# Designs tried in a protein design run: peptides against a protein of PDB entry 4N7V. Part 126

Target 1, 222 residues: chain A of PDB entry 4N7V
Amino acid sequence: TLRSITSPLVAHRLKPIRQKTKKAVVSILDSEEVCVELVKEYASQEYVKEVLQISSDGNTITIYYPNGGRGFPLADRPPSPTDNISRYSFDNLPEKYWRKYQYASRFVQLVRSKSPKITYFTRYAKCILMENSPGADFEVWFYDGVKIHKTEDFIQVIEKTGKSYTLKSESEVNSLKEEIKMYMDHANEGHRICLALESIISEEERKTRSAPFFPIIIGRKP

## One batch from the design tools (peptide; made by RFdiffusion4, then SolubleMPNN)

Design b2_p22_2_s1 (from b2_p22_2, 8 letters changed)
Fold by OpenDDE base, seed 2:
Structure b2_p22_2_s1 (fold): chain B 222 residues (1-222), chain A 22 residues (1-22)
Amino acid sequence: as target 1 above (222 residues)
Amino acid sequence: DEWDKALEELEKELEEEREKEL
């Protein structure tokens, strides 16, 4: 099943973006819908041959072939749906579209991993908890130039010298130089605080049924 | 394969653009 490969994408709270490659254009719209446009080149002109429009919650996929499949000239936005529109739920999406959906999903997840959910300024660093889930990315930008990037899979450290390395186990973290451990400790504390705030704010958001509270900024840069 | 290549390109572009927003 598609669900065994990927979860429904979640594009809520993401800023609009449009990224073009030779073969595809992916967009997050103002509506937070996600569009994947298949691009073909003919006679030095780019045409959109197929569009997957995915709802912000990832559960509805609308597929259409612009201009009766002849293609529509590539523009600054996805072409409007044509008369021949297929609409699917996530669970009934034909297999032939799974790869394209997965592409959209991975893109959205990447965007989420780079989209601040909580920005927290400490005395020493700008801490950022990202939107991706599970295991949101957490970045710490120390004002002195040190950077720490935590993901579900690894921790990347960039030292003042520009030396960069990746830690993939607790043992490696424990083997860090004392000077780096201080940065790590601060990063971990910032991470803890951001997670705590996320929990509290999310609960309040759920209760109020108001507009999204995120993204938020806590504190100010010194 | 085609979509994988497209994804890699998009990932690269996204990384470059999103870093500016941090």
Scores: peptide ipSAE 0.035, ipTM 0.681, DockQ to the pose 0.488; fails the geometry check
Fold by OpenDDE base, seed 3:
Structure b2_p22_2_s1 (fold): chain B 222 residues (1-222), chain A 22 residues (1-22)
Amino acid sequence: as target 1 above (222 residues)
Amino acid sequence: DEWDKALEELEKELEEEREKEL
């Protein structure tokens, strides 16, 4: 099943974006829907031959073939659906579209990993908890130039000199120089605070059923 | 396959664009 290889994509709270490759264009719309356009070139003109439009919660996929399958000239936005529209749930999506859905899902997940959910300014750094899940990326931009990027898989450190290295185990973290440990300690504290705030804010959001509280900014740059 | 190559290209382009926004 599709569910065995991926989960429904989640595009909520993501800003619109449109990114083109040679064979496809992927977009997040103002509606937070995700579109994958299959692009073909004929006589030095690019045409959209197929569109997958995925709902913001990833559960509904609308597929259509512009201009009766003849293709529609590539533009700055997906062509509007007109005729011969197919609609599928995530669990009923035909296998022939699974790779395209995975393409959209990975794109959205990458965008989420670069989209701030919580921005927290400390005395020493700008801390950012991202939208991706589980195990959201966490970035710390120290005002003196040091950067720390935490993911579920690794911790990347960029020193003032521009020297960069990656830590993949607790033992490597424990072997850090004392100067770097101070930055790491601050980053970890900022991360803890952001996670705590995320939990509290999410609970209040659930209770109020109002417009999304995220993204949120806490504090200001000194 | 072709989609894997397209995804890799997209990931590279996205990384470059998102770094400008942070």
Scores: peptide ipSAE 0.033, ipTM 0.705, DockQ to the pose 0.497
Fold by OpenDDE base, seed 1:
Structure b2_p22_2_s1 (fold): chain B 222 residues (1-222), chain A 22 residues (1-22)
Amino acid sequence: as target 1 above (222 residues)
Amino acid sequence: DEWDKALEELEKELEEEREKEL
């Protein structure tokens, strides 16, 4: 099943972006839908031959072939759907489209890992909790140049000199130099606060059922 | 392979964009 290789993508709250490759273009639209365009080149002109338009919740896939399958010239946005479209649910998507969906999902997940959900300014750093889930990325940009990037799998430290290293266990964290531990302690505190705020705000968002509260910015740069 | 390259390019682009916002 498609679910065995990927989950439905979630593009809510993501800003529009367009990434071109040799054979495809993937986009997040203003509508928060995700489009995968298959690109072919003829006579030095690029044409869009196939479009997968995926809903923001990943559950609906609309597939169309521009210009009756002849292709539409590549532009700065996906070509508009035609009347001859196919619509699928995630669970009913034909296997021939699974690779493209998987790519779209990976694309969205990457964008989410780089999209701020909560920005928190402390006395010493800009802390950012990202949109990806589970285990959202957390970045700390210290004003003195130190950077800490926490993921579900590792912690990356970039020192003032630009020297970088990755920590994959608590033992490695405990073996850090004392000066680096101070940065880590601050990062952890910022992370705790962001997670707490995320929980509180998400609950209020659920209760009000209003416009999204995220992304948010807490504090200001000193 | 093609998709992996695209993701790497995207990651770089997103990182550069974030640095501008600091």
Scores: peptide ipSAE 0.107, ipTM 0.758, DockQ to the pose 0.903
Fold by OpenDDE base, seed 5:
Structure b2_p22_2_s1 (fold): chain B 222 residues (1-222), chain A 22 residues (1-22)
Amino acid sequence: as target 1 above (222 residues)
Amino acid sequence: DEWDKALEELEKELEEEREKEL
């Protein structure tokens, strides 16, 4: 099943973006829908032959073939759906479209890992909790040049000298130089605060049923 | 493949944008 290889993509709160390759264009629209356009070249002109339009929650996939499959000239946005469209749920998507959906999902997940959900300015650093889940990326940009990037899989450290290294175990974290441990402690505190704020704000969003509260910015750069 | 390359290019683009904002 498609679910065995990927979960429904989640594009909520993501800014519009358009990425072109030789054979396809992937977009997040203003509507937070995700589009995969299949591109074909003819007579030095690029045409969109197939479009997968995926809902912001990833659960609905609309597929259409512009101009009855003849193609529509590639533009700065996907062509509008035609009257002859196929609509599928995530669990009913034909297997021939799974690869394209998986690519869209990877695309969205990458964008999410680079999209700020909470920006928190401390006395020493700009802290950013990203949109990806589970285990959102967390970045700390210290004003003195030190950088820390936390993921579920690793912690990357960039020192003032530009020296960069990756930590993949708790033992490696515990073996850090004392100076770096101070930065790590600050980063961990900022992370804790961001996670706490995320929880509180998400609960308030649920209660109010209003427009999204995220992304948010807490504090200001000194 | 071309999809992986596209993701790498996207990651670079997103990183560059973030660096400009910081």
Scores: peptide ipSAE 0.116, ipTM 0.772, DockQ to the pose 0.896

Design b2_p22_2_s2 (from b2_p22_2, 6 letters changed)
Fold by OpenDDE base, seed 2:
Structure b2_p22_2_s2 (fold): chain B 222 residues (1-222), chain A 22 residues (1-22)
Amino acid sequence: as target 1 above (222 residues)
Amino acid sequence: SEWEEALEELEKKLEEELEKEL
């Protein structure tokens, strides 16, 4: 099943973006829908041959072939749906489109990992909790140049000297130099606070059914 | 696959562009 290889993508709260590659253009629209355009080159002109338009919650996939399958010239936005539009739910998407959906999903997840959900300024650093889930990325930009990037899988440290390394286990974290541990301690505290605030804010969102509270900025740079 | 290649290219571009928003 498609669910065995990916979850429905979630593009809520993401800013519009359009990224072109050699064979595809992927976009997050103002509507928070995600579009994958299959691009073909012919006679030095790029044409969109196929479009997958995915709802913001990832559950509805609309597929169409611009200009009756002849293609539509690549533009600054996806071509409008044409005749012979196919609409699928996530669970009934034909297997032939799974790879393309997975591509869109990975793109969205990557965007989410770079999209601030909570920005928290401390005395020493700018802390950022990202939108990706589960295990949101957490970045700490210390004002003195040290950077810590935490993911579900690893912790990356960039020291003042520019030396960079990755930690993948608690043992490696425990073996850090004392001076680096101080930065890590601060990063961990900032992370804890951001997670706590995320929980509280999310609960209030659920209760009020209001417009999204995120992204949020807490504090100011000293 | 063509989509994996596209993803790799996209990841690179995305990091370059979205990093500016941090």
Scores: peptide ipSAE 0.028, ipTM 0.636, DockQ to the pose 0.477
Fold by OpenDDE base, seed 3:
Structure b2_p22_2_s2 (fold): chain B 222 residues (1-222), chain A 22 residues (1-22)
Amino acid sequence: as target 1 above (222 residues)
Amino acid sequence: SEWEEALEELEKKLEEELEKEL
């Protein structure tokens, strides 16, 4: 099943974006829906041959073929659906569309990893917890130029000199120079605080069932 | 800008994923 290889994508709170590649255009719309446009070139003109429009919660997929399958000229937005629209639930999506859905999902996850959920200004750094899950990315931009980027898989450090390296194990983290450990300690503290705040705010959001509380900004840059 | 750098990274990763998935 599709569910065995991916979860429904989640595009809530993401800003609109449109990214073109050689073979496709992927968009997040103002409605927070996600569109994948399959692009073909003919006589030096690009045409949209197929569109997958996915709901913000990933559970509904609308598929249509512009201009009766002849294609519609590529524009600055997806072509509007017309006749002969197919609508599927996530669990009923035909297998032939699974790879395209996975592509959309990975794109959304990547966008989420770059979308601030919580911004926390400390005395020394701007800390940012991102929207992706599980294991949200966490970035710390120290005002002196040091950067730490934590993901589920690794920690990247960029020193003042521009020297960068990646840590993939706890042993590597423990072997850091003392000067870098100080930055790491601060980053870890900021991360803990952001996770705690996320939990508290999410619980209040659940109780109120009102407008989203995220993204939030805590503190101010000195 | 920070956003431009993020977009460049996104485009690169997106292209890599597209070659795998499409």
Scores: peptide ipSAE 0.029, ipTM 0.652, DockQ to the pose 0.079
Fold by OpenDDE base, seed 4:
Structure b2_p22_2_s2 (fold): chain B 222 residues (1-222), chain A 22 residues (1-22)
Amino acid sequence: as target 1 above (222 residues)
Amino acid sequence: SEWEEALEELEKKLEEELEKEL
């Protein structure tokens, strides 16, 4: 099943973006829907041959072939759905479209990993918890130039000198120089705080059923 | 796959652009 290889994408709270590659354009719309446009070149003109429009919650996929399948000239936005549209739920999406859905999903996850959910200014750093899940990215930008980027898979450290390295195990983390450990400790504390705040704010959102509280900014740069 | 290649290209571009927005 599609669900066995990916979860429904979640584009809520993401800002509109449009990114073009040679063969595809992927967009997050103002509506927070996600569009994948399959692009083909013919006679030095780019045409959109197929569009997957995915709802913000990832559960509904609308597929259409612009201009009766002849293609529509590539523009600054996806072409409007035509009369020849197919609508699928996530669980009923034909397998032939799974790769394209995965493409959209990975794009959204990438955008989410770069989209601040909580920005927290400490005495020493700007801490940012991102929107991606599970295991949201967490970035710490120390005012002195040190940077720490935590993901579910690794921790990247950029020292004041510009020296950069990646830590992939607890052993490597434990082997850090003492001066770097201090930054890591601060980063971890900031991370803990952001996660705690995320939890309590999310709970309040659930209770109030109001507009999203995120993204939020806590504190100010000293 | 074709889409994986496209994604890789997109990831590179996106990283460059989104990093500036942080």
Scores: peptide ipSAE 0.028, ipTM 0.634, DockQ to the pose 0.468
Fold by OpenDDE base, seed 5:
Structure b2_p22_2_s2 (fold): chain B 222 residues (1-222), chain A 22 residues (1-22)
Amino acid sequence: as target 1 above (222 residues)
Amino acid sequence: SEWEEALEELEKKLEEELEKEL
């Protein structure tokens, strides 16, 4: 099943973006829908031959073939759906479209990992909790030039000198020089606070059923 | 930027995957 290889993509709160590759264009629209356009070249002109339009929650996929499959000239946005439209739920998506859905999903996940959900300014750093899940990325930009990037899989450190390295285990973290441990401690505290705020704000958002509270900025740069 | 680098890597990987389908 499709569900066994990927979860429904989640594009909520993501800013519009359009990224062209050689044979495809992937977009997040103002509506937070995600579009994958299959691109073909003919007579030195690029045409969109197929479009997958995926709902913001990833659960509905609309597929259409512009101009009856002849294609529509590539533009700054996906072509509008025409008469020949197929609509599928995530669990009913034909297998022939699974790879294209996965393409969209991976793109969205990347965008989420770079999309601020909570920005928290401390005395020493700008901390950013990202939108991706599970295990949202967390970046700390210290004002003195040190950077720490935490992911579910690793911690990347960039020192003042520009020296960079990746930590993949607690043992490696524990082996850090004392100076870097101080930065790590601060980063961890900022991370804890952001996670706590995320929980509290999300609960209030659920209760109020209002417009999204995120992204949010806490504090200001000194 | 880090964002651009990440996109470039993703694009490469995704294109390679898509080329197998197309």
Scores: peptide ipSAE 0.033, ipTM 0.675, DockQ to the pose 0.071

Design b2_p22_2_s3 (from b2_p22_2, 7 letters changed)
Fold by OpenDDE base, seed 5:
Structure b2_p22_2_s3 (fold): chain B 222 residues (1-222), chain A 22 residues (1-22)
Amino acid sequence: as target 1 above (222 residues)
Amino acid sequence: SEWDEALEELEKELEEEREKEL
């Protein structure tokens, strides 16, 4: 099943974006829907032959073929759905469309890992908790040039000198220079605070059922 | 694959945009 190889994509709170390749265009729309457009070239003009439009929660896939499959000229946005559309749930999506869905999912996950959910300015750094899950990426940009990027799998450090390295275990973290440990301690504290705020704010969102509170910015650059 | 290349390009673009905002 599709579910055995990927989860439904989640595009909530993502900003619109459009990425073109030779054969396809993937977009996040203002509506937070995700579109995959199949592109074909004819007479030096690109046409959209097929569109997969995926709901923001990933659970509904609408498929249509512009102009009865003849195609619609490629534009700055997906063509509007036609009357001849197919609608599927995630679990009922035909296998022939799984590859396109997987690409859309990976695209969205990448965008999420680069999309700020919480921005927190400290005395020493700009801290950013991202939208991806589980284990959201956390980036710290120190004003003196040091950078730390935490993921579920690793920690990347860029020192003032430009030296870059990746840490994949606690032992490697513990072997850091004392100066770098200070940056790591600050990053960890910022991370803890962001996670705490995320929890509190998410609970308030649940209670109020209002417009999304995220993304948020806490503090200001010194 | 073509899809992987597109993701790499996107990652680069997103990183460049963030750097401009700092």
Scores: peptide ipSAE 0.029, ipTM 0.668, DockQ to the pose 0.910
Fold by OpenDDE base, seed 2:
Structure b2_p22_2_s3 (fold): chain B 222 residues (1-222), chain A 22 residues (1-22)
Amino acid sequence: as target 1 above (222 residues)
Amino acid sequence: SEWDEALEELEKELEEEREKEL
């Protein structure tokens, strides 16, 4: 099943973006829908032959073939739905479209991992909790040049010298030099605070049913 | 793959844009 290889993508709160490759264009629209355009070249002109439009919650997929399948000239945005529109739920998406959906999902997840949900300025660093889930990325940009990037899978450290390394276990973290541990301690504290704030804010957001509270900026750069 | 290359390019672009905001 499609669900066995990917979850429904979630594009809520993501800024519009358009990424072109040789054979496809993927976009997050102002509506927070995601579009995958299949691009073909003919006579030195690029045409959109197929569009996969995915709802912001990933659960509805609309597929259409511009200009009766003849294609529509590639533009700065996806062509509007035209002839022979098919609508599918996530669980009913034909297998032939799974590759495109999977790409869209990976694209969105990458964007989410780079999209600030909470920005927290400390005395020493800019801390950023990202939108991806579960296990949101957390980045710490120390004002002195040290960087720490935490993911669900690893911790990347960039030292003042530019030396970069990745930690994949707690034992490796515990073996860090004392000077680096100080940065890690600060990063961990910032992470804890961001997670706590995320929880509190999300609960209030749920209760009020208001417009999204995120992204949020806490504090200011010194 | 083509898709992987696109993702790598995107990651780079997103990182560059974020660095400008610092």
Scores: peptide ipSAE 0.028, ipTM 0.658, DockQ to the pose 0.894
Fold by OpenDDE base, seed 4:
Structure b2_p22_2_s3 (fold): chain B 222 residues (1-222), chain A 22 residues (1-22)
Amino acid sequence: as target 1 above (222 residues)
Amino acid sequence: SEWDEALEELEKELEEEREKEL
């Protein structure tokens, strides 16, 4: 099943973006829908041959072939759906489209990992919890130049000197210099606070069923 | 895969943009 490969993408709260590669353009629209445009070049002109438009919750996939499959000139936005539209749910998406969906999903996850959900200013650092899940990225930008980037898979440290290294195990974390451990401790505390706030705010958001509360900024740079 | 290459390119671009915004 597609679910065994990826979960439905979630593009809620993401800002519009359009990124072009040689063979595809991926967009998050103002509607928070995600579009993958397959691009072909003919006679030095780029054409969109196929579009996968995915709902913001990832559960509905609309596939269409612009201009009756002849292609539509690449523009600054996806071409509008045409008459030859196929609509699928996530669970009934034909396997031939799974890779393309996975591409969209990975793109969205990447964008989410770079999209602040909670920004928290401490005495020493700007802390940022990102939108991606599970295991949201967490970045700490210390005002003195130290940077810590936590992901589900690793912790990257950039020291004042510009020295950068990646930690992938608890053993490596435990082997840090004492001075770096202080930064790590602060980062971890900021992370804990952000996660706690995320939980509380999300619960209130659920109860009120109002407009999204995120992204939020807590505190200010001193 | 071709898609993985595309993602790597996008990742680089997004990282560059992020560094400007953060």
Scores: peptide ipSAE 0.026, ipTM 0.631, DockQ to the pose 0.682
Fold by OpenDDE base, seed 3:
Structure b2_p22_2_s3 (fold): chain B 222 residues (1-222), chain A 22 residues (1-22)
Amino acid sequence: as target 1 above (222 residues)
Amino acid sequence: SEWDEALEELEKELEEEREKEL
């Protein structure tokens, strides 16, 4: 099943974006829907041959072929669906579209990993908890130039000189120089605070059926 | 595959945008 290889994508709270590759264009719309356009080139003109439009919660997939398969000239936005529209739920999506859905899902996950959910300014750094899940990326940009990027899989450190290295185990973290440990300690504290705030705010969002509270900014850059 | 290549290109573009925005 599709569910065995991926979960429904989640595009909520993401800003609109449009990225073009040679063979495809992927977009997040103002509606937070995700569109994948298959692009073909004929006589030096690019045409959209197929569109997958995925709902913001990933559960509904609308597929259409512009101009009855003749294609629609590539523009600054996906072509509007007209006739012969197919609509599927996530669990009923034909296997031939699974790879395209995975492409959209991975794109959205990447965008989420780069989209601030909580921005927290400390005395020494700008801390950012991202939208991706589980195990949201967490970045700390120290005002002196040091950067720490935490993911579910690794911790990347960028020193003032621009030297970078990756830590993949707790033993490597424990073996850090004392100078770097100070930055790591601050990063970890900022991370803890952001996670605590996320939990509290998310609970209030659940209680209130109002507009989303995220993204949120706490404090101000000194 | 063609989709894998497209994804790699997209990852590169997103990384470049991230460096500008953050």
Scores: peptide ipSAE 0.028, ipTM 0.639, DockQ to the pose 0.516; fails the geometry check

